# Peptides against a protein of PDB entry 3B8E, part 165

Target 1, 230 residues: chain A of PDB entry 3B8E
Amino acid sequence: PFLIFIIANIPLPLGTVTILCIDLGTDMVPAISLAYEQAESDIMKRQPRNPKTDKLVNEQLISMAYGQIGMIQALGGFFTYFVILAENGFLPIHLLGLRVNWDDRWINDVEDSYGQQWTYEQRKIVEFTCHTPFFVTIVVVQWADLVICKTRRNSVFQQGMKNKILIFGLFEETALAAFLSYCPGMGVALRMYPLKPTWWFCAFPYSLLIFVYDEVRKLIIRRRPGGWVE

## One batch from the design tools (peptide; made by RFdiffusion4, then SolubleMPNN)

Design b1_p23_8_s3 (from b1_p23_8, 19 letters changed)
Fold by OpenDDE base, seed 4:
Structure b1_p23_8_s3 (fold): chain B 230 residues (1-230), chain A 23 residues (1-23)
Amino acid sequence: as target 1 above (230 residues)
Amino acid sequence: KLKEILEKLLELLEKLFKEAELR
């Protein structure tokens, strides 16, 4: 997200504090939950044929899969960001290169895509209105990511959700998102303005996509054992 | 299959953007 902010020179889609809340708040409990996940029935039974090469290949494949999922997560957040800004008159194309003028407090006549002028204060309200939905979008997408990460080969339907710690992590992450979104003072303290309930649903298509992607990946792995997709 | 999924996602995104522009 931050890299796209720099490269595209767009208004900041996600605040630093919000990023810290993701890294420290939403990722830690899920990561711990995965550490206590019961071993996938097939992973622990297969001794690596070549411990050195098979570990390296497996690490690379896992890294690629998580990298792809991470890209889908980022796309989900940016989608929500662009939708909110478009609803406020800023089309995605118009946001390119706008950051310098957007962040300048002395420029009070920044035009939107329709020629409406926005003061610095108005722009910052819109920007901070994007932070909360972006965060919530990441959380909702992380639900899918967390669920799929518990298995490498088996379908989620085959493995099931037996880890109570995993379930707790999902609830904790959701509760944190709700707290940050709706607690009074978060707009001032964290630059996270209250979220309309409708924005929670913006991430659902991406969560579904992650599930479909992972199930397809796992299906390929099951049908072609030893393939480059493992 | 991944390509197809990505293409479907892009199509969905484009539809949502078009709908957002119309509002």
Scores: peptide ipSAE 0.000, ipTM 0.193, DockQ to the pose 0.038
Fold by OpenDDE base, seed 1:
Structure b1_p23_8_s3 (fold): chain B 230 residues (1-230), chain A 23 residues (1-23)
Amino acid sequence: as target 1 above (230 residues)
Amino acid sequence: KLKEILEKLLELLEKLFKEAELR
């Protein structure tokens, strides 16, 4: 998210505090769940013929999967960010390069895509209004990712404890998202303004698309092992 | 191949980040 912010020079989609909440709150539990899943899978695997190479391959596969998940989460967050800003009059194309003027406190007449002038305070309110939905979108996308992870392993029986950890993680992330979205003072303390309940649903179509994409990817991998999709 | 593309993309992003920090 921060890289796209720098590259595109768009208004900040996520505050530093929101990033920290993602890193410490939302990313940690999935990472622990994946690490636990790996450990359990390694216990169930016969001793690798070559522990060094097989461990390296597994670590590489996990790092790649985690990296892909993170990219998908970021895309989901940015989708929500652009939707919110578009609803407030800022089309995505207009946001490109706008950061300099957006962050300037002395410019109080920044025009949106429709010619409406925005004060610095108004711009910061809409910016901070994006932080919470972005965070919530990441959480909702993580639900899809966790469902995808469950569907990757056909054995329902092997999923028992893993499913509990994943469900707990989802609950914790959702509770954190609800707390950050609705607790009084979060707008001042964390620059996360209250989220309208309708915005929780904004991520669902995207999560569904990710789910479909991953299922299609899996189908392609199954039909053409060693293809460009691996 | 996808991994290689992602790694190249990451390297590109890291370069861009370093360039941005230097400005």
Scores: peptide ipSAE 0.008, ipTM 0.261, DockQ to the pose 0.046; fails the geometry check
Fold by OpenDDE base, seed 2:
Structure b1_p23_8_s3 (fold): chain B 230 residues (1-230), chain A 23 residues (1-23)
Amino acid sequence: as target 1 above (230 residues)
Amino acid sequence: KLKEILEKLLELLEKLFKEAELR
């Protein structure tokens, strides 16, 4: 998110502190879940295959899975960000290069896509209004990713421990999202304003799309091993 | 191939991130 902010010179979609909370808070449980799965896989893969090559392949697969999840999360967050800004009169194309004027406290006449002028305070309210939905979207996308991982894992006999970690991860992420969204003072501390419950539902279609995409991807991989989808 | 493209994209993003942190 921060990279796109710098490259595209768009208004900040997510605060740096909130990004750190995502990276350190929400990503820990998935990371632990994957680390446990890797450890269990390493225990099962103790067949006499060359341990160096199998570890390298597994590390690459995990790194790619994390990278893909992170990209999907970022796309989901940005989708929500652009929807909110578009609803407030700022079309995505208009946001390109707008950061300089957006962040300037002395400019109180920044025009939206419809010619409406926005004061610095109004712009910052809209910006901070985007932070909470962006975060919630990431959490809802993570739910989909965890469910997708569960469906992948259901083909492997190790269902028991994985289910508990998954349920715990879902609970922790949901609790964290609720805390950051509704706890008093988060607007000041994290620049996250309280979220209307309606925005939780806005993320569900995107989560469903990701789920469908991954199921289709899995289906293609199963039908065409060695295809371009690998 | 998609995997390789995604890995390259991630590496590029990481490089850009490091460069952005240094500025």
Scores: peptide ipSAE 0.008, ipTM 0.269, DockQ to the pose 0.047; fails the geometry check
Fold by OpenDDE base, seed 5:
Structure b1_p23_8_s3 (fold): chain B 230 residues (1-230), chain A 23 residues (1-23)
Amino acid sequence: as target 1 above (230 residues)
Amino acid sequence: KLKEILEKLLELLEKLFKEAELR
């Protein structure tokens, strides 16, 4: 997200506090749950015939899967960001290069795509209005990520939702997202303005995309064991 | 390449938004 912010020179889509909440709040419990499941799965895995090669391949696969999922998460967040700004009159093309004028407190006449002038205060309200939906989008997409990461080769339909730690992680992430989105004073303290409930649903297509992607990936792995996707 | 991908994504989003506003 930060790299795209610099390269595209767009208004900040995700605040530093929001990033910290993702990294420390939402990602930690899932990461722990996955680490425990990996440890349990490794205990259940009969000794790999070649522990050095099988560990390296497994680490590369996990890293690549997380990288791809992270890209889809970022795309989901940016989609939500662009939707909100477009609803407020800023089309995506107009946002390119706008950051310099957007962040300048002395410029109070920044025009949107429709010629409406925005004061610095109004622009910052819109910017901070994007932070919460971006965060919530990441959380909703992480639901799918957690569900798919529970299984390496088996479909979610085969393993089911039996992991209590995963359910706890999903609850914790959702509770944190609800707290940050709706608790009074979060706009002042964290620059996260209240989220319209409809924005929770904006991420669902991306969660579905991640789910479909992983099911297809797992299907390919099952059909071609030892292929390039492994 | 990343910039080009981003620009293409932005163009696609704009098209989607224009289509959504017309409905």
Scores: peptide ipSAE 0.000, ipTM 0.183, DockQ to the pose 0.045

Design b1_p23_8_s4 (from b1_p23_8, 18 letters changed)
Fold by OpenDDE base, seed 3:
Structure b1_p23_8_s4 (fold): chain B 230 residues (1-230), chain A 23 residues (1-23)
Amino acid sequence: as target 1 above (230 residues)
Amino acid sequence: ELLEVLEKLLKLLEEIFKEALLR
C-alpha cells in the first residue's frame, strides 16, 4: 500500500502506525504459530532435502508469498479504499497526483470529482476513515493466508486444524483488529476511525479467492509432483 | 534481532515517507 501511495501520489491509504500494527501486532503470533504446525501426513514419503541444491527459501516461495498472495491482499485493501473515497466524492482517477494538495494544510478548497470543496480537516477525516477498513481487510485476508501456509501440498481439509497456537493467533489478530477499530480514542491515537461492521465483509471475497487459489494450486501439485507450481 | 531489523525498517520507511511528503 505504501509503494502505491508513493508511485501514484494518492492520499495515504494506510498509515505508518497501522502498518506497524499489522507487522508487529497481527502478523507475529500467527507467524510464530506456523513453527508449531504438525508435519504433513506425507512428509515421510518425500526424499530428504539435498543441502547442496535445495535452499530453505527458494525463489518460488518468495514469489508466492510476496508476489502473488501479497498482491491479492493489496488489491483487497485498495478496493475498499477506492470505494470509500468514491462514496465521499473522490473517484479513483481524480486521486492520481492529488497527494500534494491533499496533505497541504493551507489549501482548504481541494475539489472532489463533483466540484465540492474540501477543507484540510475534512480531507483528513476521509483519509483516516479509509485506514481502518483497509487494515481490517488485510486482517481478514490474512486469515486465509495463514491457513493456506500450514501445508505445502496437502489440502487444509486433509491436514486439519490441530495447531491450537495457530487458532489462538487467528483469534488474537481478529481481537486486535476489533480493538483498534472500535476502542474510543483510536481516531486520535492511531488515526483509525471506527468502521461500520458491514465493512468486515468487504474482504471475504478476497479471502475466499486466496483459499480457492491455494487449494487449486495444491491440487495441481498433488497431481503433478515436481512441477513448476511447487 | 528481528525486532531491531523491524525497527530499522520502520525508521527507514518513515524517513522515505517524510521525504516523499516534503517533495
Scores: peptide ipSAE 0.000, ipTM 0.229, DockQ to the pose 0.024
Fold by OpenDDE base, seed 2:
Structure b1_p23_8_s4 (fold): chain B 230 residues (1-230), chain A 23 residues (1-23)
Amino acid sequence: as target 1 above (230 residues)
Amino acid sequence: ELLEVLEKLLKLLEEIFKEALLR
């Protein structure tokens, strides 16, 4: 998110503190839950044919899969960001290069895509309004990530939801997201303003996309063991 | 206190990056 902010010169979609909350808070409990789930999964039960090569391949594949999922998560967050800004009059194309004027407190006449002028304070309210939905989008997409990472090759429907730690992780993430979104003072502390409950649903298409993507990936792995998709 | 320090550091970092991008 921060790299895109720099490259595209768009208003900051997610504050640095919020990024740290994602990296340290939101991702930590899921990572622990996944570590326990891996012990029950087919990953730990499968004997490596060649401990050196198969381990390296598996690590590369896991890294690639997580990298792809991370990109989809980021896209989901940015989608939510652009939807909110568009709803407030700023179309995505208009945001390109706008950062300099957006962040300048002395410029109080920044125009939106419809010619409406926005004060610095109004712009910052909109910016901080985007932080919370972006974060919530990441959390909702992480629900799918947690569910899909339960198994390497088996469908979620085949493995089932037996891991209590995984279920706990889902609830913990949701509770954390709700806390950060609606707790008084988070607007000042984290620059995360409260959002309408309807914005939680903005992430659902991306969660579904990740779910479908992983199920298709797993299906291909089952049909073509040793393929490039592994 | 730790959170406040982190916030200050992050704000400082953000300002440095903003200044670097304006040059």
Scores: peptide ipSAE 0.000, ipTM 0.200, DockQ to the pose 0.022
Fold by OpenDDE base, seed 1:
Structure b1_p23_8_s4 (fold): chain B 230 residues (1-230), chain A 23 residues (1-23)
Amino acid sequence: as target 1 above (230 residues)
Amino acid sequence: ELLEVLEKLLKLLEEIFKEALLR
């Protein structure tokens, strides 16, 4: 999220404190849960033909997969961010390059896409209104990401939900998201304003889409082993 | 060279974070 903030020069979609909460709260327990996941029977039964080359290839594939998951989470968050700002009169195209004027405390007449002027305080309210939904979107997308990471080739329906630590991680990150979203004082302490319950559902179609996409991907891999989809 | 670029990027990110925290 922060890289896109710099490159596109848009208003900050996710606060630094919120990023720390993701890294320390929502990412840590799920990452630990994946370390205890039961490997697929077909992966574990393959003895490394060459322990040096096959280990390096596996590490590269794992790193690439985790990198892609992180990008998917960021895309989901940015989608929510753009929807909220669009509902408040700021279309995505108008946000490009707006950061300098957006963050200037002395500019109180920043115009939205419809010519409405926004004070600095009003802009910061809408910015902080994006932080909580962005965070919650990451959590909801992460549910699907964690579930799909249980297997590389097999369907989740075949492998099942046997990892108790993963289930606990899903509960913990959801509880943290609820705490940060609804606990009094979070708007002042973390710049996270309370979330309307309806915004929890905004990420569900995206999470489902990623889940379906991964299941289809895995189905293709099973039918065409050694294809470019791997 | 890549490590130096990454370090410069990290320092830039840290500066932006510090500035954002001070505001």
Scores: peptide ipSAE 0.000, ipTM 0.206, DockQ to the pose 0.026
Fold by OpenDDE base, seed 5:
Structure b1_p23_8_s4 (fold): chain B 230 residues (1-230), chain A 23 residues (1-23)
Amino acid sequence: as target 1 above (230 residues)
Amino acid sequence: ELLEVLEKLLKLLEEIFKEALLR
């Protein structure tokens, strides 16, 4: 998100505080929960890996898969960001190069895509209004990400949802997201303004996409063991 | 090159959003 902010010179889509809330708040308990996941039912049926050749290749492939999932996650966040700004009169193409004027507190006549002028205060309200939905989008996408991370090869339907700690983690991250989004004073303390409940659903297509992508990937791995998709 | 790709993507998004917002 921060790289795109710099390269495209768009208004900041995700604040530092929201990033910290993701990394330290919402992701920690879910990540720990994966340590308590039951071994895949076929783990003992797999041939021993060659310790010299197979370790490095599998780590690279896992890294690539997580990288692709991370890209889908980022796309979901940016989609939400652009929708919110478009609803407020700033079309995506108009945001390119706008950052310099957007962040200048002395410019109070920044025009939107429809010729409406926006004061610095109004622009910052819109910017901070984007931070919370972006954060929530990440959390909703993380539901799918956490679930798919339960297994490397088996379908989630084969593994099941037996890890109570993982289920607790999903509720905890959601509760934290709701708290940060709706608790009074968060706009002042964290620059996280209240979110319309409808925005929680904007991430659902991306969560579904991640889930389908990973299930298809795992299906390919099961059908073609030793392929570049592992 | 990256900026051009971003501009094209943003233009596409703009078109999608215009259609969505007008409905």
Scores: peptide ipSAE 0.006, ipTM 0.222, DockQ to the pose 0.046

## One batch from the design tools (peptide; made by RFdiffusion4, then SolubleMPNN)

Design b1_p24_1_s1 (from b1_p24_1, 19 letters changed)
Fold by OpenDDE base, seed 5:
Structure b1_p24_1_s1 (fold): chain B 230 residues (1-230), chain A 24 residues (1-24)
Amino acid sequence: as target 1 above (230 residues)
Amino acid sequence: DLLKKLEEVFKKLLEKVLEEVERI
């Protein structure tokens, strides 16, 4: 997010506080919960790994898969950001290079894509209105990411949702996201303005996409053991 | 190939949503 903000010179899509809430609030408990995940049912059916050859290739492929998932997560957040700004009259093309004028408190006549002028205060309200839905989008996408991380080869449907700590983590991150989004005073304290409940659904296609992508990947691994997809 | 297809599907989804947003 921050790199794209600098390179494209767009208004800030995600605040520093929201990033900290993701890294410390919504990622920690889920990550710890994976330590309590049951071994895959096929672990005893796997041939002994060759310790010299099998580790390096699998680590690279896992790293690439997580990198791809992380890109889909970022795209989901940016999608939500661009939708909100478009609803407020700022089309994605118009946002390119706008940051300098957007952040200048002395410019009160920044035009949107329709020629409407926006004061500094109005622009900052819109910017901060993007932060909360972006954050919630990441949380909803993280549901899928956490669920797919339960297994490396088996389908989630084969493994099941037996890890109660993981289920607790999903509820905790969701409850924290709801608290930060709707608690009175969060707009002043954290610059996280409340979002309409409909924005929670904006991320669902991306969450589903991650889930389907990973299930297809795992299906390919199961059908072609020893392929470049492991 | 699957990534390219996913990227294409994602681009098409983005384009469709942008078209729907432009229709509002």
Scores: peptide ipSAE 0.000, ipTM 0.199, DockQ to the pose 0.051
Fold by OpenDDE base, seed 3:
Order: sequence, then structure tokens, then C-alpha cells
Structure b1_p24_1_s1 (fold): chain B 230 residues (1-230), chain A 24 residues (1-24)
Amino acid sequence: as target 1 above (230 residues)
Amino acid sequence: DLLKKLEEVFKKLLEKVLEEVERI
């Protein structure tokens, strides 16, 4: 999200504080929980890793984490961002290059796509209104990401949900997201304004898309072991 | 309107998945 903010010169879609809340708050406990996941039922049928040729972090893992899943997460967040700004009069095409004027506190007559003038304070309220739904979208997508990361080859239905620490992590990240979204004073302290509960459901199609995509990928791996998808 | 339609499609999909899980 922050890279697109710089490249496209759009208003800030996700604040620095919200990024820190994702990286240090919502993602930390779930990530640690994967260390306690049970081995896949087929692990003893696999050849041991060759430490001279096989890296722990390979190009395929980087492509999965940052190239595929990270792109779907970003698309979900940006979809929510563009919908909120469009509902407030700013169409996506009008946001391109607008950042310079948007962030200037001395310009109080920035026009939206319909010719309505916006003060600096009004623009910042709309910007901060995007931060919380973007953050919540990432958390909802992280549910699917965490669940799919449990296994490399087995379906989640074959592996099951026996890791109590992972289940705790899912509740912790959700509770933290709810606290940051609805606790009084978060708008002033963290620039995270409260959102309508319906915005939680906006991310669900993307979470489902990740889950279905990974289950299909794992199904292909099981049917064609040693393929380029593994 | 599009968001509401997406929510409705998602609810229907979730209900179908839950029904299939309850059948197992």
C-alpha cells in the first residue's frame, strides 16, 4: 500500500501507525503459532532437504508470500480504499497525482470529482476513514493466509485445526483489530476512525479467494507431485 | 449496491460451505 501511495501520488491509503499495528500486533502471534503446527501426515515420505542445494527460503516461497498472496491482500485493501473515497466524491482517476494538494494544509479548496470543495480538515477525516477499513481488510485476509500456511501439500480439511496456539492467534488478531477500530480515542491517538460493522464483510470475498486458490494449488500438487507448482 | 451483492454472494457461499462441513 505505501509503495502505491508514493508511485501513484494518491492520498495515504494506510497510515504508518496502522502498518506497525499489522506487523507488530496482528501478524506476530499468528506467525509464531506456525512453529507449533503438527507435521503433515506425509512428511516421512518426503526426501530430506539437501542443505547445500535447498534454501529454507526459496524463490517459490518468496513468490507465494509477496507475489501472489501479498498482491491479493493489496487488491482487497485498495478496493476498500477506492470505494470509500468514491462514496465521498473522489473517483479513482481523480486521486492520481492529488497527494501534493491533498497534504497541503494551506489549500482549503481541493475539488472532488463533482466540483465540491474540501478543506484540509475534511480531507484528513476522509483519509483517516480509509485507514481502519484497510487495516480490517488486511486482518480478514490474514485469517485465510494463516490457515493456508499450516500445510504445503495437505488440504486444511486433512490436517485439521488442532493447533490451539494458532486458534488463539486468530482470536487475538481479531480482538486487537476490533479494539483499534472501536475503542474511543483511537481516532485521535492512532488516526483510526471507527468503521461500520458491515465493512468487515467487504474483505471476505478476498479471504475466500485466497483459501480456494491455495486448496486448488494443493490439490494440483497432490495429483501431480514434482510439478512446477510445488 | 455492488458491495451488498458481494456480501450476499459471500453469505450464500459460506452457508453452502457450512452445510457441506455439517454433512461430514
Scores: peptide ipSAE 0.000, ipTM 0.247, DockQ to the pose 0.042
Fold by OpenDDE base, seed 4:
Structure b1_p24_1_s1 (fold): chain B 230 residues (1-230), chain A 24 residues (1-24)
Amino acid sequence: as target 1 above (230 residues)
Amino acid sequence: DLLKKLEEVFKKLLEKVLEEVERI
């Protein structure tokens, strides 16, 4: 998120405090939950055919898969951000290079894509309105990530949802997202304005995309054992 | 009501995708 903010010179899609809440709040409990996940019985029983090459290949492929998932998460957040700004009159093309004027407190006549002028205060309200749904989008996409990370080869349906700690992590993330979104004073304290319940669903296509991607990946691994997708 | 409908649509979409993945 922050890299695209700098490169594209767009208004800040996600505040620093919300990033810290992701890194410290939403990622910590799930990471702990995964550490307590019983390794897939097939992974522990299957010795690598070549301990030197197969380990390196598997580590690289896992790293690539997580990198791809992280990119899908970021795309989900940005999609939600662009939708909200577009609904407020700022089309994605108009946001390119707008940051300098957007963040200038002395410019009170920044035009949207329809020629409406926005004061600094109005722009900051819209910006802070984007922070919450971007954060919530990341949390909802992380649900899919947590569920898929439970298994390396087997479908989630084969492994089932047996880890109570993982389930607790999903509820904790959701509760944190709800707290940050709806608790009075969060708009001032965290620059996270209250979210309409409808915006929680903006992330669902991306959660589904991650889920489908991982199930397809696992299916390819099952059908082509020793392939480049392992 | 809208939230429940969206949840139901999402669930149906998920089920359909899963059925297609299982056919693969």
Scores: peptide ipSAE 0.000, ipTM 0.217, DockQ to the pose 0.047; fails the geometry check
Fold by OpenDDE base, seed 2:
Structure b1_p24_1_s1 (fold): chain B 230 residues (1-230), chain A 24 residues (1-24)
Amino acid sequence: as target 1 above (230 residues)
Amino acid sequence: DLLKKLEEVFKKLLEKVLEEVERI
């Protein structure tokens, strides 16, 4: 998020403190749940024929999975950000290069894509209105990603939701997201303004898309082991 | 292999971006 903010010179999609809450808070319990599930799956896997090479391959596959998940989560968050800004009159193309004028307190006539002028205060309200939905979108996408990452090759439908730690992680993330979104003072402390319940559903198409994509990927890997999809 | 290539491209892009950010 912060890197795209700098490169594209767009308004800040997610506050630094909120990013830290994601990286240190919401991602921790999921990571632990995945570590437990991998340990359980690795116990069920045939004894590693070569512990050094098989461990290295597993570590690479874990790193790849986390990197891909993080990218998909970021894409989901940015989608929600662009939707909110577009609904407020700022089309994605118009946001490119707008940061300098957006963050300038002395410019109170920043035009949107429709020629409406926005004061600094109005712009900051819209910016901070994006932070909470961006965060919630990441959490909702994490639900799908956690369910997907439960198995590397097996369908979620085959292994089922037996991991109590995963289920607990999903509830904890949801509770944290609700707390950060609706607790009084979070708008001041974290620049996370209250979220309309409708915005929770903005991420659902992305979560579903990721779910379908990964189930298809797993299906292809099962049918064609060692294919170009790996 | 495609996913590995995509990851490698993304890592290289991220590294370049980080280098540019450090220069700022």
Scores: peptide ipSAE 0.000, ipTM 0.261, DockQ to the pose 0.034; fails the geometry check

